# Peptides against a protein of PDB entry 1EMU, part 47

Target 1, 132 residues: chain A of PDB entry 1EMU
Amino acid sequence: PPYLKWAESLHSLLDDQDGISLFRTFLKQEGCADLLDFWFACTGFRKLEPCDSNEEKRLKLARAIYRKYILDNNGIVSRQTKPATKSFIKGCIMKQLIDPAMFDQAQTEIQATMEENTYPSFLKSDIYLEYT

## One batch from the design tools (peptide; aimed at target 1 D15 Q17 I20 D37)

Design b2_p30_8_s2 (made by RFdiffusion4, then SolubleMPNN; from b2_p30_8 with N7A L17V T21E E30K)
Fold by OpenDDE base, seed 1:
Structure b2_p30_8_s2 (fold): chain B 132 residues (1-132), chain A 30 residues (1-30)
Amino acid sequence: as target 1 above (132 residues)
Amino acid sequence: SEEAQLAAIKEAFTKLVGEEEAEELIELIK
């Protein structure tokens, strides 16, 4: 069943609608839901193919991601990303060099945070165990 | 699944740019 696959990898969990829902519920209880929203925002951002017609939308989205998750020093995403990574993103925003991969390093760091902390905890949580 | 991914991305985008623009962005990545 899918729940067994979720225990095999975070990727499997985040690829499943029910898995995402349960994990989100868990993260919200832990005050860490922003980790997931940031991760998916980055995933979506990378999928946007740059062109003249969507330049403004891409810049707006990039700026929104930056302001909400990177610039906010009180946020969990900011606390779990390295200063050099945040500085790089800031530089991209200031220079308006909006490469699809500009959030990749930050996403990697947030993914590592989930892999090492919230994901293992989720697998030990009542939310997951009661689902099994 | 692709559907699950898009739904999660849309939710994330909505929190950033609103429902209307999130829908437009999702159409671009479909």
Scores: peptide ipSAE 0.842, ipTM 0.978, DockQ to the pose 0.914
OpenDDE base, seeds 2, 3, 4, 5: peptide ipSAE 0.841, 0.841, 0.842, 0.842; ipTM 0.978, 0.978, 0.978, 0.978

Design b2_p30_8_s3 (made by RFdiffusion4, then SolubleMPNN; from b2_p30_8 with Q5R N7K K10Y L17I T21E E23K E27K; failed a check: too like the target's own chain)
Amino acid sequence: SEEARLKAIYEAFTKLIGEEEAKELIKLIE

Design b2_p30_8_s4 (made by RFdiffusion4, then SolubleMPNN; from b2_p30_8 with Q5K N7K K10Y A12S L17V T21E E30K)
Fold by OpenDDE base, seed 1:
Structure b2_p30_8_s4 (fold): chain B 132 residues (1-132), chain A 30 residues (1-30)
Amino acid sequence: as target 1 above (132 residues)
Amino acid sequence: SEEAKLKAIYESFTKLVGEEEAEELIELIK
């Protein structure tokens, strides 16, 4: 069953609708749902192919990601990303150099945070165990 | 699944730019 695959890798968990839903519920209870929202925002952003017609939309989205998750010093995403990574993103925003991969390092760092902390805790949670 | 990921991306985008803009963005990555 899918729940067994979820225990094998975070990737498998995040590839499953039910897995995402349960994990999100868990993260909300832990006050760190922004980790997952940021991760998926970055995933979606990277899929946008740059062109003249979508330049404004891509910039707007990049600015929104930056303002909500990177600039907010009180947020869990900001606290779990390195200063150099946040500085790089700020530079991209200020210079309007919006490469599809501009959030990759930040996403990697947030993914590592989930892998090391919230994902293992999720697998030990009542939410997951009661589902199995 | 691809569908599950797109749905999650949409929800994330909605929190950032609203439903209307999120819908437009999702169409660009489908």
Scores: peptide ipSAE 0.834, ipTM 0.977, DockQ to the pose 0.933
OpenDDE base, seeds 2, 3, 4, 5: peptide ipSAE 0.833, 0.833, 0.834, 0.833; ipTM 0.976, 0.976, 0.976, 0.976

